Peptides against a protein of PDB entry 2YKT. Designs and how they scored, part 43

Target 1, 231 residues: chain A of PDB entry 2YKT
Amino acid sequence: SRSEEMHRLTENVYKTIMEQFNPSLRNFIAMGKNYEKALAGVTYAAKGYFDALVKMGELASESQGSKELGDVLFQMAEVHRQIQNQLEEMLKSFHNELLTQLEQKVELDSRYLSAALKKYQTEQRSKGDALDKCQAELKKLRKKSQGSKNPQKYSDKELQYIDAISNKQGELENYVSDGYKTALTEERRRFCFLVEKQCAVAKNSAAYHSKGKELLAQKLPLWQQACADPS

## One batch from the design tools (peptide)

Design b1_p20_2_s4 (made by RFdiffusion4, then SolubleMPNN; from b1_p20_2, 12 letters changed)
Fold by OpenDDE base, seed 3:
Structure b1_p20_2_s4 (fold): chain B 231 residues (1-231), chain A 20 residues (1-20)
Amino acid sequence: as target 1 above (231 residues)
Amino acid sequence: SAVEKAAQEERAKYGDWETS
């Protein structure tokens, strides 16, 4: 029936969230933690590289013929330090505003979805059983009427059961339809939350890249000229 | 029902995926 098909669709939405979305989201969080760790590793490795660049700048500053190039090398290291500080701020936001919040929600979601699905199934079954009972009583009444010498005695009661069946069928169909809309809303809300949190990450990433581009664009022409102008 | 109350309590605590 249409109600049985809609019921199967409703249960499949809840199952898809519980069995596909939530495990995939846990994996996404795990991959995010790995990415954060790798970026922290880049930060550490970059510090070592630019600390070594500062040492080259110190040697230039101690020379008679390359002293001005020492200041250039120090500026290169300082610009990197500023870019790195922006990366660390972005990583802190990535951890606290995306990963932690997703982890908290996905950990608790299994219990919520199980309760929501059980509530829907219990009420759907209750309405279905009440409909089946009325249909069974109508069938018994019709059998009794066919065996009676006075069938007209049962006509009013037959009409009452027909009306009750029609009302219960409509109520079941509406309940299952609303259940399906509710399930789709629960699915959409989870995807929307992920999209919005990822948009916040994208904005923070854009700010990091913009700051780095601005700092390098300001200084790079000066650094490129430094070797052409011996002091 | 007890199931409905439990589902409402779980939603109130953990089921809100709306961004504030």
Scores: peptide ipSAE 0.136, ipTM 0.713, DockQ to the pose 0.112
Fold by OpenDDE base, seed 5:
Parts: C-alpha cells; structure tokens; sequence
Structure b1_p20_2_s4 (fold): chain B 231 residues (1-231), chain A 20 residues (1-20)
C-alpha cells in the first residue's frame, strides 16, 4: 500500500543517517584532524626555513657592502611570521569551530536517532494494529449478518466500523507522511550544519589568504628594487 | 505530528543539529 511504502521510505532515511552519514562524518572528522596536523607541520618547518633566512640577514647587516639587504631579508622573514600567525589562528578556528563541534554532535546523534526511529515505529505499529483490528471486526460482523434472518440488525454497527476504518486509515497515512517529512528534515539539518561549518572554515581560509596576499603585494616591489640601488 | 513531538522530545534530551 501507499502507507507501507512511505513507512519503508521513512525507516530507510533514518537508517541512511545512522549507517551512512554518521560513519562518513566520523571519517571526515578524522581526515580533518590529519589535515590540521599536516598544516601544523608546515608551520613548524616554515619556522626553521625563515629562521635560517634571518641568519642570512644578520650576515648581510654585518657586511660593509650589503647592509640594506639585511633589512630586506629581515622584512621577508617578518612577513612570513605574520602569515604563519594567521595560519595558526585559522587552525584554531578549524579545530574549535568545526572539528570539536562535529565530534560532539555525531557522538550524541546515535542515541537520538535510535530513540526517534523507535518512537516512530511504535506509534506506526499501534495505528496499524488498531486499523487491522477494526477491519477484522467488520469482517466478523458481515459474516454474522449473512447468516442472520435479520441482517438489518447489524447495519448500524457495520456503518460505524466502516467510518472507523476510514478515519484510522487516514490517520495512519497522515502519520506516515508526516514521519517521512520529519525524517527528511532530520537528514537535511545534518547536511546544512556541515555546510554552515564549512562556510566558516572557508571564510577563515579566505582571510588567511587575503592577509598573505596583501602583505606580499605591499613588500615585494620594495624587495625587488633593493638590489638595483647599491648603498 | 506524533513523530515531530517524539523528535522534539529526543532533541531536548540529546541535542539537535541546529546552529547557534
């Protein structure tokens, strides 16, 4: 029946969230933690490189003919330091605003979804059983009427059962339909949450890239000119 | 609906996926 099909679809939505979405989200969080670690590694490696560049700047500053190039090398290292500081801020936001929050949500979600599905199934079954009971009683009444010398005695009761069946059928169909819409809303909410958190990450990433671009664009022409003008 | 009420009761217990 239409109600049975819609019921199966509803259960399948909950199962898809529990069996596909949530495990995939846990994997996504794990991959995010790996990415965070790798970016932290980049920051550490970059520090060593630019500390070595500072040492080259010190040597230039100590020279008689290259003193001004020492200042250029120091500026290059300082701009990098500012870019890396911005990256570290982005990573903190990535950890605290995305990974931690997703981890908290996914751990609670298994219990929530299991309970929600169980309640839906219990109520759906209760409504179905009540419908089946009314249908069975109508069938018994009709059998009694066919065997009776006075069938009219059962006419009013037959009408009452027909009305009760119609009402219970409509109630079941509406309940299952609403259940399906609710389940789809639960699924959509989870994807929306992920999208919104990824938008926050994207904004933070854009800020990091913009700051780096601005700093380099400001200084690079000056650094390029430094070798053209001997002191 | 009855399902919405049940879901709301569970959200109150275990939290929801709404962004604050």
Amino acid sequence: as target 1 above (231 residues)
Amino acid sequence: SAVEKAAQEERAKYGDWETS
Scores: peptide ipSAE 0.122, ipTM 0.697, DockQ to the pose 0.095
Fold by OpenDDE base, seed 4:
Structure b1_p20_2_s4 (fold): chain B 231 residues (1-231), chain A 20 residues (1-20)
Amino acid sequence: as target 1 above (231 residues)
Amino acid sequence: SAVEKAAQEERAKYGDWETS
Protein backbone atom coordinates (compact mmCIF):
# COMPACT_ATOMS: atom_id res chain seq x y z
CA SER B 1 0.00 0.00 0.00
CA ARG B 2 0.99 3.67 -0.27
CA SER B 3 1.22 3.93 3.52
CA GLU B 4 3.41 0.84 3.76
CA GLU B 5 5.76 2.20 1.11
CA MET B 6 5.98 5.57 2.82
CA HIS B 7 6.56 3.78 6.14
CA ARG B 8 9.49 1.87 4.66
CA LEU B 9 10.90 5.11 3.24
CA THR B 10 10.64 6.76 6.66
CA GLU B 11 12.44 3.92 8.41
CA ASN B 12 15.09 3.93 5.70
CA VAL B 13 15.84 7.62 6.31
CA TYR B 14 16.49 6.95 10.00
CA LYS B 15 18.57 3.89 9.13
CA THR B 16 20.58 5.89 6.59
CA ILE B 17 21.41 8.51 9.21
CA MET B 18 22.34 5.91 11.81
CA GLU B 19 24.17 3.44 9.59
CA GLN B 20 25.65 5.66 6.85
CA PHE B 21 25.76 9.33 7.83
CA ASN B 22 26.95 9.01 11.44
CA PRO B 23 29.74 6.50 10.74
CA SER B 24 30.85 8.60 7.76
CA LEU B 25 30.84 11.71 9.92
CA ARG B 26 32.96 9.96 12.55
CA ASN B 27 35.41 9.10 9.80
CA PHE B 28 35.33 12.71 8.57
CA ILE B 29 36.20 13.89 12.09
CA ALA B 30 39.04 11.38 12.29
CA MET B 31 40.41 12.55 8.94
CA GLY B 32 40.08 16.13 10.17
CA LYS B 33 42.16 15.32 13.25
CA ASN B 34 44.81 13.77 11.03
CA TYR B 35 44.81 16.87 8.82
CA GLU B 36 45.13 19.12 11.88
CA LYS B 37 48.10 17.08 13.09
CA ALA B 38 49.78 17.34 9.71
CA LEU B 39 49.28 21.12 9.62
CA ALA B 40 50.72 21.39 13.12
CA GLY B 41 53.70 19.47 11.82
CA VAL B 42 54.03 21.96 8.96
CA THR B 43 53.96 24.80 11.48
CA TYR B 44 56.79 23.28 13.46
CA ALA B 45 58.90 22.53 10.41
CA ALA B 46 58.31 26.01 9.00
CA LYS B 47 59.52 27.60 12.24
CA GLY B 48 62.82 25.77 11.96
CA TYR B 49 63.24 26.77 8.32
CA PHE B 50 62.56 30.46 8.88
CA ASP B 51 64.67 30.57 12.03
CA ALA B 52 67.48 29.32 9.83
CA LEU B 53 66.61 32.04 7.28
CA VAL B 54 66.95 34.64 10.04
CA LYS B 55 70.41 33.29 10.73
CA MET B 56 71.31 33.83 7.08
CA GLY B 57 69.99 37.38 7.41
CA GLU B 58 72.22 37.97 10.44
CA LEU B 59 75.26 36.88 8.47
CA ALA B 60 74.33 39.19 5.60
CA SER B 61 73.88 42.10 8.01
CA GLU B 62 77.38 41.49 9.39
CA SER B 63 78.92 41.54 5.91
CA GLN B 64 80.41 44.64 4.31
CA GLY B 65 78.98 44.04 0.84
CA SER B 66 75.57 42.40 1.53
CA LYS B 67 74.14 44.35 4.47
CA GLU B 68 70.96 45.40 2.66
CA LEU B 69 70.22 41.77 1.78
CA GLY B 70 70.13 41.05 5.50
CA ASP B 71 67.10 43.29 5.83
CA VAL B 72 65.43 41.51 2.91
CA LEU B 73 65.98 38.11 4.52
CA PHE B 74 64.61 39.39 7.82
CA GLN B 75 61.54 40.73 6.04
CA MET B 76 61.00 37.37 4.35
CA ALA B 77 61.13 35.61 7.70
CA GLU B 78 58.84 38.16 9.33
CA VAL B 79 56.23 37.87 6.59
CA HIS B 80 56.32 34.12 7.04
CA ARG B 81 55.85 34.54 10.80
CA GLN B 82 52.75 36.63 10.20
CA ILE B 83 51.35 34.12 7.71
CA GLN B 84 52.03 31.30 10.15
CA ASN B 85 50.22 33.12 12.94
CA GLN B 86 47.16 33.29 10.69
CA LEU B 87 47.46 29.57 10.03
CA GLU B 88 47.53 28.88 13.76
CA GLU B 89 44.35 30.89 14.23
CA MET B 90 42.71 28.97 11.41
CA LEU B 91 43.74 25.69 13.07
CA LYS B 92 42.21 26.77 16.37
CA SER B 93 38.97 27.47 14.56
CA PHE B 94 39.19 24.19 12.70
CA HIS B 95 39.54 22.33 15.97
CA ASN B 96 37.09 24.23 18.15
CA GLU B 97 34.37 25.21 15.70
CA LEU B 98 34.31 22.16 13.44
CA LEU B 99 35.89 19.04 14.90
CA THR B 100 34.91 19.38 18.56
CA GLN B 101 31.34 20.38 17.82
CA LEU B 102 30.80 17.63 15.27
CA GLU B 103 32.29 15.08 17.64
CA GLN B 104 29.96 16.16 20.44
CA LYS B 105 26.90 15.92 18.20
CA VAL B 106 27.68 12.60 16.52
CA GLU B 107 28.61 10.86 19.76
CA LEU B 108 25.21 11.57 21.30
CA ASP B 109 23.11 11.11 18.17
CA SER B 110 22.62 7.33 18.24
CA ARG B 111 20.40 7.41 21.31
CA TYR B 112 18.39 10.33 20.06
CA LEU B 113 17.73 8.77 16.66
CA SER B 114 16.89 5.40 18.17
CA ALA B 115 14.31 7.01 20.43
CA ALA B 116 12.84 9.06 17.58
CA LEU B 117 12.56 6.03 15.31
CA LYS B 118 11.03 3.93 18.08
CA LYS B 119 8.46 6.63 18.82
CA TYR B 120 7.48 6.76 15.16
CA GLN B 121 7.30 2.97 14.85
CA THR B 122 5.16 2.62 17.97
CA GLU B 123 2.62 5.18 16.87
CA GLN B 124 2.58 3.92 13.28
CA ARG B 125 1.90 0.40 14.52
CA SER B 126 -0.82 1.61 16.87
CA LYS B 127 -2.64 3.35 14.02
CA GLY B 128 -2.11 0.36 11.73
CA ASP B 129 -3.48 -2.06 14.33
CA ALA B 130 -6.53 0.12 14.86
CA LEU B 131 -7.18 0.14 11.11
CA ASP B 132 -6.71 -3.63 10.85
CA LYS B 133 -9.16 -4.14 13.70
CA CYS B 134 -11.84 -2.09 11.95
CA GLN B 135 -11.26 -3.95 8.69
CA ALA B 136 -11.56 -7.26 10.50
CA GLU B 137 -14.81 -6.21 12.18
CA LEU B 138 -16.26 -5.10 8.84
CA LYS B 139 -15.36 -8.47 7.35
CA LYS B 140 -17.09 -10.25 10.25
CA LEU B 141 -20.16 -8.06 9.85
CA ARG B 142 -20.39 -8.78 6.11
CA LYS B 143 -20.20 -12.53 6.80
CA LYS B 144 -23.05 -12.21 9.31
CA SER B 145 -25.11 -10.18 6.85
CA GLN B 146 -24.70 -12.76 4.07
CA GLY B 147 -26.01 -15.49 6.37
CA SER B 148 -28.93 -13.41 7.68
CA LYS B 149 -32.59 -13.50 6.64
CA ASN B 150 -32.61 -9.72 7.06
CA PRO B 151 -29.37 -8.26 5.59
CA GLN B 152 -30.79 -4.73 5.79
CA LYS B 153 -30.43 -4.88 9.59
CA TYR B 154 -26.65 -4.62 9.22
CA SER B 155 -26.51 -1.90 6.53
CA ASP B 156 -26.08 1.02 8.94
CA LYS B 157 -23.30 -0.72 10.85
CA GLU B 158 -21.56 -1.58 7.60
CA LEU B 159 -21.58 2.08 6.58
CA GLN B 160 -20.19 3.05 9.98
CA TYR B 161 -17.29 0.64 9.63
CA ILE B 162 -16.60 1.80 6.07
CA ASP B 163 -16.43 5.39 7.28
CA ALA B 164 -14.25 4.42 10.25
CA ILE B 165 -11.87 2.52 7.95
CA SER B 166 -11.66 5.48 5.57
CA ASN B 167 -10.90 7.86 8.44
CA LYS B 168 -8.30 5.57 10.02
CA GLN B 169 -6.67 4.99 6.64
CA GLY B 170 -6.42 8.74 6.12
CA GLU B 171 -5.01 9.24 9.63
CA LEU B 172 -2.40 6.55 9.06
CA GLU B 173 -1.39 8.01 5.69
CA ASN B 174 -1.10 11.49 7.16
CA TYR B 175 0.91 10.27 10.13
CA VAL B 176 3.32 8.32 7.94
CA SER B 177 3.64 11.27 5.55
CA ASP B 178 4.43 13.60 8.44
CA GLY B 179 6.84 11.04 9.82
CA TYR B 180 8.66 10.96 6.50
CA LYS B 181 8.91 14.76 6.40
CA THR B 182 10.20 14.74 9.98
CA ALA B 183 12.83 12.13 9.16
CA LEU B 184 13.98 14.09 6.09
CA THR B 185 14.18 17.20 8.25
CA GLU B 186 16.38 15.36 10.75
CA GLU B 187 18.68 14.30 7.92
CA ARG B 188 18.77 17.80 6.45
CA ARG B 189 19.58 19.36 9.83
CA ARG B 190 22.67 17.19 10.14
CA PHE B 191 23.92 18.12 6.69
CA CYS B 192 23.13 21.78 7.31
CA PHE B 193 25.06 21.67 10.58
CA LEU B 194 28.07 20.22 8.78
CA VAL B 195 27.83 22.82 6.00
CA GLU B 196 27.55 25.71 8.45
CA LYS B 197 30.52 24.57 10.51
CA GLN B 198 32.54 24.06 7.34
CA CYS B 199 31.57 27.58 6.24
CA ALA B 200 32.95 29.00 9.49
CA VAL B 201 36.24 27.21 8.87
CA ALA B 202 36.24 28.40 5.26
CA LYS B 203 35.92 32.03 6.39
CA ASN B 204 38.90 31.67 8.69
CA SER B 205 40.84 29.87 5.98
CA ALA B 206 40.04 32.69 3.56
CA ALA B 207 41.44 35.18 6.07
CA TYR B 208 44.66 33.17 6.28
CA HIS B 209 45.01 33.02 2.50
CA SER B 210 44.14 36.69 2.05
CA LYS B 211 46.70 37.80 4.61
CA GLY B 212 49.38 35.70 2.97
CA LYS B 213 48.52 37.04 -0.48
CA GLU B 214 48.48 40.63 0.75
CA LEU B 215 51.80 40.45 2.57
CA LEU B 216 53.60 38.68 -0.25
CA ALA B 217 52.14 40.95 -2.92
CA GLN B 218 53.35 43.98 -0.98
CA LYS B 219 56.90 42.77 -0.38
CA LEU B 220 57.79 40.52 -3.29
CA PRO B 221 58.55 43.35 -5.77
CA LEU B 222 60.96 44.88 -3.25
CA TRP B 223 62.70 41.58 -2.63
CA GLN B 224 63.02 40.88 -6.36
CA GLN B 225 64.91 44.16 -6.88
CA ALA B 226 67.27 43.77 -3.91
CA CYS B 227 70.02 42.01 -5.87
CA ALA B 228 69.87 44.51 -8.73
CA ASP B 229 70.52 47.49 -6.47
CA PRO B 230 74.16 48.58 -6.31
CA SER B 231 75.78 47.75 -3.01
CA SER A 1 3.45 6.66 26.07
CA ALA A 2 6.68 5.42 27.64
CA VAL A 3 8.29 5.56 24.18
CA GLU A 4 7.17 9.14 23.61
CA LYS A 5 8.50 10.16 27.01
CA ALA A 6 11.83 8.53 26.28
CA ALA A 7 12.06 10.30 22.93
CA GLN A 8 11.35 13.65 24.58
CA GLU A 9 13.94 12.98 27.26
CA GLU A 10 16.57 12.09 24.66
CA ARG A 11 15.77 15.22 22.63
CA ALA A 12 15.99 17.39 25.73
CA LYS A 13 19.27 15.80 26.77
CA TYR A 14 21.12 15.59 23.47
CA GLY A 15 19.36 18.08 21.18
CA ASP A 16 18.31 17.69 17.55
CA TRP A 17 21.23 19.28 15.66
CA GLU A 18 19.73 22.74 15.63
CA THR A 19 22.37 25.36 15.04
CA SER A 20 22.48 27.84 17.90
Scores: peptide ipSAE 0.134, ipTM 0.720, DockQ to the pose 0.094
Fold by OpenDDE base, seed 1:
Structure b1_p20_2_s4 (fold): chain B 231 residues (1-231), chain A 20 residues (1-20)
Amino acid sequence: as target 1 above (231 residues)
Amino acid sequence: SAVEKAAQEERAKYGDWETS
C-alpha cells in the first residue's frame, strides 16, 4: 500500500543517517584533524626556513657592499611572520568552529536518532494494529450477517465499522506522511549544519589569503628593484 | 507513552542539530 511504502521510506531515512551519514561524518572529522596537523607542520617548517633567511639578512647587513639588501631580506621574513599569524588564526577557527562542533553533535546523535525512530515505529504500529483489528471485526460481522436469517440486524454496525476503518486509514496515512517529512527534515538539518560550518571556515580562509596577497603586493615591487639600485 | 517520553528526554539532552 501507499502507507506501507512511505513507512519503509521513513525508516530508510533514519537508517541512512545512522549507518551512512554519521560514520562518514566521523571520518570527515578525522580527516579534518589530519589536515589541521599537516598545516601546523607547515607553519613549523616555514619558521625554520624564514629564520634561516633572517640569518642571510644579518650577513648582508654586516657586509660593506650589500647592507641595503639586508633590510630587504628582513622585510621578506617579517611579511612571512604576518602571513603565518593569519594562518594560525584560520587554524584556530577551523578547530573551534568546525571540528569541535561537528564532533560534539555526531558523538551524541546515535541515541537521539534511535529514540526518534523507535517513537515513530511504536506509534505507526499502534495505529496499524488498530486499523487491522477494525478490518478483522468488519470481516467477522459480514460472515455472521451472510449466515443469518436476519441480515438487516447487522447493517448499522457494518456502517459504523466502515466509517471507523475510513477514519483510521486516514489517520495512519497522515501520521506516516508527517513522519516521512520529519525524517527528511532531520537529514536536511545535518547537511545544513555542515554547510554553515564550512561557510565560516571559508570566510576565515578568504581573510588569510587576502591578507597574504595584500602584504606581498605592497612589498614585492620594492624587493624586485633592490638589486638594480647599487649603493 | 514511555517511548515518547524517552524520545523527548533524548532530544532535550542531546539536541536535534538546530543551528544555534
Scores: peptide ipSAE 0.104, ipTM 0.686, DockQ to the pose 0.095

## One batch from the design tools (peptide)

Design b1_p21_1 (made by RFdiffusion4)
Fold by OpenDDE base, seed 3:
Structure b1_p21_1 (fold): chain B 231 residues (1-231), chain A 21 residues (1-21)
Amino acid sequence: as target 1 above (231 residues)
Amino acid sequence: SAAVEEAFQEAEEALKALFEP
């Protein structure tokens, strides 16, 4: 029946969230933590490289013929420090605003969805059973009427059961339809939450990249001229 | 120097290891 098919679709939405979306989201969070760890590793390695560059700048500053190049090397290291500070701010946001919040949501969601699905199934079954009972009673009544010498005695009761069946069928169909809309809304809400959190991270990432580009674009012409124009 | 080149090679390998699954 139409109601049975819609019921199946509703259950499948809940199952898809529980069995596909939530496990995939847990994996996404795990991959995010791995990415964060890798970026922290890059940060550490970069610090070592630019600390070594500062040491080269110190040596230049101590020389008679290359003193001005010492300042250039220090500026290169300082620009890196500023870019790194911006990256650390982005990573903090990535951790606190994306990973932590997604982890909290996915942990609570399994219990919530299980309860929601169970509630829907219980009420759907209750309405279905009530409909089936009413249909069975009508069938019994019709059998009695066919065997009776006075069928008119049962006509009012037959009409009452027909009306009750119609009402219960409508209630079941409406409940299942609303259930399907609710399930789709629950699914959409989860994707929207992910998209919104990822957008926030993307904005912070854009700020990091723009600041780095700005700083390098400002200084690079000066650095490129340093060897050709000794001060 | 050979020592510096070796240190850079080790660092490169360590960085690659961060991206291995």
Scores: peptide ipSAE 0.000, ipTM 0.249, DockQ to the pose 0.023
Fold by OpenDDE base, seed 2:
Structure b1_p21_1 (fold): chain B 231 residues (1-231), chain A 21 residues (1-21)
Amino acid sequence: as target 1 above (231 residues)
Amino acid sequence: SAAVEEAFQEAEEALKALFEP
């Protein structure tokens, strides 16, 4: 029946969220943590590299003929420090605004969805059983009427059962329909949340890249000039 | 779903290899 099909669809939405979406989201979070760790590793390694560059700058500053290049090397290291600071800020945002929030949500969601599905199933079954009961009673009544010498005495009761069946059928259909809409809304909400959090990360990432590009674009010509024009 | 999970597994392995050669 239409109601049975829609019921199956509703259950499948909940199952898809629980069995596909949430596990995939956990994996996404795990991959995010790995990515964060890798970027933190880059930051650490970069610090060592540019600290070594500073030492080269110190040597240049101590030289008789390359003092100005010492300043250039120091500037290079400083710009890098600023870029890395931006990266750290981005990573902090990535952690706090995406990973942590997703992790909290996915952890709570399993229990919520299980309860929601169970509630839906229980009520759906209850309505279905009530309908089936009325149908069965009508069938019994009709059999009794057919075997009776006075069938007319059952006519009013038959009409009552017919009306009750119609009403219960309608209620069941509406309930299942609303259940399906609710389930789809729950699914959409989860995807929307992910998208929104990822947008926040994207904004922070854009800021990091923009700042880095700006700093390098500003300084690079000066550094190139220092190499070409000794003083 | 299976393809996605496989991709995640591969990515995890690659990352582990990066830090633990």
Scores: peptide ipSAE 0.000, ipTM 0.309, DockQ to the pose 0.139
Fold by OpenDDE base, seed 5:
Structure b1_p21_1 (fold): chain B 231 residues (1-231), chain A 21 residues (1-21)
Amino acid sequence: as target 1 above (231 residues)
Amino acid sequence: SAAVEEAFQEAEEALKALFEP
């Protein structure tokens, strides 16, 4: 029936969130944490590399013929430091604005969805059982009327059961329809939240890349000319 | 099939009203 099919669809939405979306979201969070850890590792390794570059700059500054190249190497290291600071700000945002918030929500969601599904199922069953009862009573009444010498005695009761069945059928269909809308709203809300948090991360990532591009674009022409200029 | 399609349409309209102000 229409109500049975829509009921199955409603249950499948909740099951899809619990069995597919939430596990996938947990995996997404785990991959995000791995990415964060890798970037922290890159940051540490980069510090060692640019500290070594500073040492080369010191040696150039101590030389008789390469002093200006020392300043260039120091500027390269300083630009790296500024880019790194921007990366750290982006990573803090990535952690606090996306990973932590998603982790908090997904942890509570299993219990919430289980309760919501159970509530829906309980009320749907209650309405279904009430409908089935009225249908069964009408069937009994019709059997009694067929065996009676005076069938007209049961006509008013038959009409009452027909009306009750129609009303209960409509109520069940409306309830299941509203349940389906609610379930789809719950699903969409979760995707929207993910999109919104990813937008915040994207904004901060864009700021990181823009700052790096700006700093390098400002200095790179000067650095490229340094070896061509006489001391 | 028709009943399912109707349910999807009604749900889609409700979602649009809620998330696309």
Scores: peptide ipSAE 0.016, ipTM 0.450, DockQ to the pose 0.034
Fold by OpenDDE base, seed 1:
Structure b1_p21_1 (fold): chain B 231 residues (1-231), chain A 21 residues (1-21)
Amino acid sequence: as target 1 above (231 residues)
Amino acid sequence: SAAVEEAFQEAEEALKALFEP
């Protein structure tokens, strides 16, 4: 029946969230933590590289013929420091606004969805059983009526069961329909939450890239001319 | 100088550690 099909679809939505979406989200969080760790490692390695660049700048400043190039090398290292500071701010946001919040949600969600599915199943079964009982009683009544010399004796009861079946069928259909809409809404809500959190990360990433581009664009022309214009 | 070499070694070690499984 349409009701049975919709019931199966509803259960499948909950199962898909529990068995596919949530495990995939946990993996996404794990990959995010790995990415965060890698970027932190890059920041550390970059510090060593640009600290070494500062040492080269010190040597230039101590030279007789390359003093002005010392300032250029110092500026290059300073711009890098500012870019790295912006990266650290992005990483803090990435951790706090995406990873932590997703992790908190996914841990709570398994219990919630299990309870929601069980509640739906229990109520659906209860309504289904009540309908089946009424249908069975109507069938028994009709058998009695067919074997009776006075079938009209059962006509009022037959009408009552028909009405009860119609009402219970309608209630079951509405309940399953609403259940399916609710399940789809729960699925959509989870994807929307992910999208919203990823948008926050994207904004912070854009700020990081913009700041880096701005700083380099400002200084690069000066640095490119440094060797052409000896003091 | 020794300081420059040390800074490069630290950077190389950090990169190596980052990409090790």
Scores: peptide ipSAE 0.000, ipTM 0.238, DockQ to the pose 0.021

Design b1_p21_1_s1 (made by RFdiffusion4, then SolubleMPNN; from b1_p21_1, 13 letters changed)
Fold by OpenDDE base, seed 5:
Structure b1_p21_1_s1 (fold): chain B 231 residues (1-231), chain A 21 residues (1-21)
Amino acid sequence: as target 1 above (231 residues)
Amino acid sequence: SSSVQEFFEQFKQNFLSLFEP
């Protein structure tokens, strides 16, 4: 029946979220944490590299003929520090705005969805059983009427069961239809949440890249000229 | 970079493994 098909579709939406979406989201979070860790490692390694660059700048500043190049090397290290600060801000946002919030949601969601599916299944079955009972009673009544010398005695009761079956069928169809819409809304909400959180990360990532580009574009011509113009 | 490619390949492999029986 149409109601049975829609019921199967509803159950499949919940199963897809529980068995495919949520595990995939957990994996996404895990990969995000690995990426964050790698970027933190880059940050640490970069600090060591630019600290060593500062040391080279100190040596240049102590020289007789390369003092101005010391300032250039210090500026390079300072620009890196500023870019690094922007990266750290982006990483904090990545952790707090995406990973933490997704992790909190996915941990709670399995229990919630299981309960929601169970509630739906229980009520759907209850309505289905009530319909089946009325259909069975109508069938019994018709058998009695066929064996009776006065079949007209059962006509009013037959009409009552037919009306009851029609009403219960309509109620079941409406309930399953609403259940399907609810399930689709739950699925959409989860994808929307992921998209919205990823947008926040993307905004902060764009700010990081923009700031780095601006700082380097401002200073790079000066640094490139430093060796051509001995002071 | 090779590191970025490795990251995405690992993600892909892990993702696909969720659907392997």
Scores: peptide ipSAE 0.005, ipTM 0.308, DockQ to the pose 0.053
Fold by OpenDDE base, seed 1:
Structure b1_p21_1_s1 (fold): chain B 231 residues (1-231), chain A 21 residues (1-21)
Amino acid sequence: as target 1 above (231 residues)
Amino acid sequence: SSSVQEFFEQFKQNFLSLFEP
């Protein structure tokens, strides 16, 4: 029946969230933590590289003919430090605004969804059972009427059961339809939350890249000219 | 120089702060 099909669809939405979405989200969070760790590793490795650059700048500063190039090398290292500060801010945002919030939500969600599905199933079954009971009683009544010498005795009761079946069928269909809409809304809400949090991360990433671009664009012409200028 | 050392220390502290709660 239409109601049975809609019921199956509703259950399938909840199952998809619990069995596909939530495990995938847990994996996403794990991959995010790995990515965060890797970026921290990049920051550490970069420090070693730019520390070595500063050492070259020190040597230039101690030279007789290359003193000004020492300042250039120090500026390069300083710009890197500023870019790294922006990266650190981005990483903090990535951790706090995405990973932590998703982790908290996914842990609470399994219990919530299980309860929501159970509630829906219980009520759906209750309405279904009530409908089936009325249908069974009507069938029994009709059998009695067919075997009776006075079928008119049962006419009023037959009409009452027909009306009751119609009403219960309508209630079941409406309930299952609403249940399906609710389930789809629950699914959409979870995807929307992920998208919104990822947008926040993207904004912070854009700020990081913008700041780096600005700093480098400001200084690069000066650095490029440094070797052409006499000491 | 002291300025270079300060730079490195600041970098280190900033990096370590990534792992602090």
Scores: peptide ipSAE 0.000, ipTM 0.214, DockQ to the pose 0.019
Fold by OpenDDE base, seed 3:
Structure b1_p21_1_s1 (fold): chain B 231 residues (1-231), chain A 21 residues (1-21)
Amino acid sequence: as target 1 above (231 residues)
Amino acid sequence: SSSVQEFFEQFKQNFLSLFEP
């Protein structure tokens, strides 16, 4: 029946969220944590590299012929330090605003979806059982009418059952249809949430890259000039 | 320019402050 098909579709949406979306989201969070760890590793390694650059700047500052280049090397190291600090801030935001929130949400969602599906199934079954009962009673009534000397005695009651069956069938179809729409909305909401969170991360990342580009673009001409013009 | 020197000095101070315990 149309209602049975729609019921199967509804259950399949919940099943897809629970068995495909949520596990995939957990994997996404895990991959995000790995990415965060790698970027933190880059920041740490960068610190060592630019600390070594500062040491080269100190040596230049102690030289008689390259003293001015010492200041240039210090500036290079500092600009990169500022860029790395911005990366660390971005990573904190990435962790706190994306990964932690997704992790908390996915754990709560499993329980919520299970309860929502169970509630839907219980109510769907209840409506189905009520319909089946009315159909069974109509069948019993028709059997009694066929065996009776006065079939007209049962005509009004037969009409009442027919009307009740029609109403219950309509209610079941509407309930299942609404259930399907609700399930699709729940699925869409989860994807939308992911998209919105990724947009926030993208904005933060864009700001990080823009600031780094601006800092380097401002200083790079000065550093290049220091090499070209021996003081 | 004086502004570039001031920026570098501030940067140097900020950088050195990162190494202060």
Scores: peptide ipSAE 0.000, ipTM 0.223, DockQ to the pose 0.015; fails the geometry check
Fold by OpenDDE base, seed 4:
Structure b1_p21_1_s1 (fold): chain B 231 residues (1-231), chain A 21 residues (1-21)
Amino acid sequence: as target 1 above (231 residues)
Amino acid sequence: SSSVQEFFEQFKQNFLSLFEP
């Protein structure tokens, strides 16, 4: 029946979220943590490199004839430090606004979806059983009427069962239909949440790249001329 | 636009490939 098919579809949506989406999301979070760790490693390694660059700047500042190049080297290190600070801010956002929030959501969701599916199944079964009972009673009534010398005695009761069956069938169909819409909405909400969190990460990443480009574009021409004009 | 659709299709394919054994 239409209601049975829609019921199966509804259950399959919940099962797909629990068995496919949520495990995949956990894997996504794990891969994100690995990516975060690698980027944090880059930041740490960069600190050593730029600290060494500062040391070269100190030596230049103490030298005869290369003092101005010391300032250039310090500026180079400072700009890169600022770029790394932007990366660190992006990583903090990546951790707090994406990974942590997704991890919290996926953990809560397992329990929520199990309960939601169980509630739906219980109510669907209850409505189905009530319908089946009314149908069975109508069949019994019809058999009794066929064996009776006065079938008209049962006509009003037959009409009552027919009306009850029609109403219960409609209620079941509506419930299953609403259940399916709800399940699809729940699935979409989870994807939308992921997209929204990725958008936040993308905005922060764009800010990181933009600031880096701005800083380098401003200073690079000055640095390129530093050796052309010796003191 | 066709370019946006192509981008999303490539993204989709790349994303799905991450979960294939």
Scores: peptide ipSAE 0.000, ipTM 0.347, DockQ to the pose 0.076

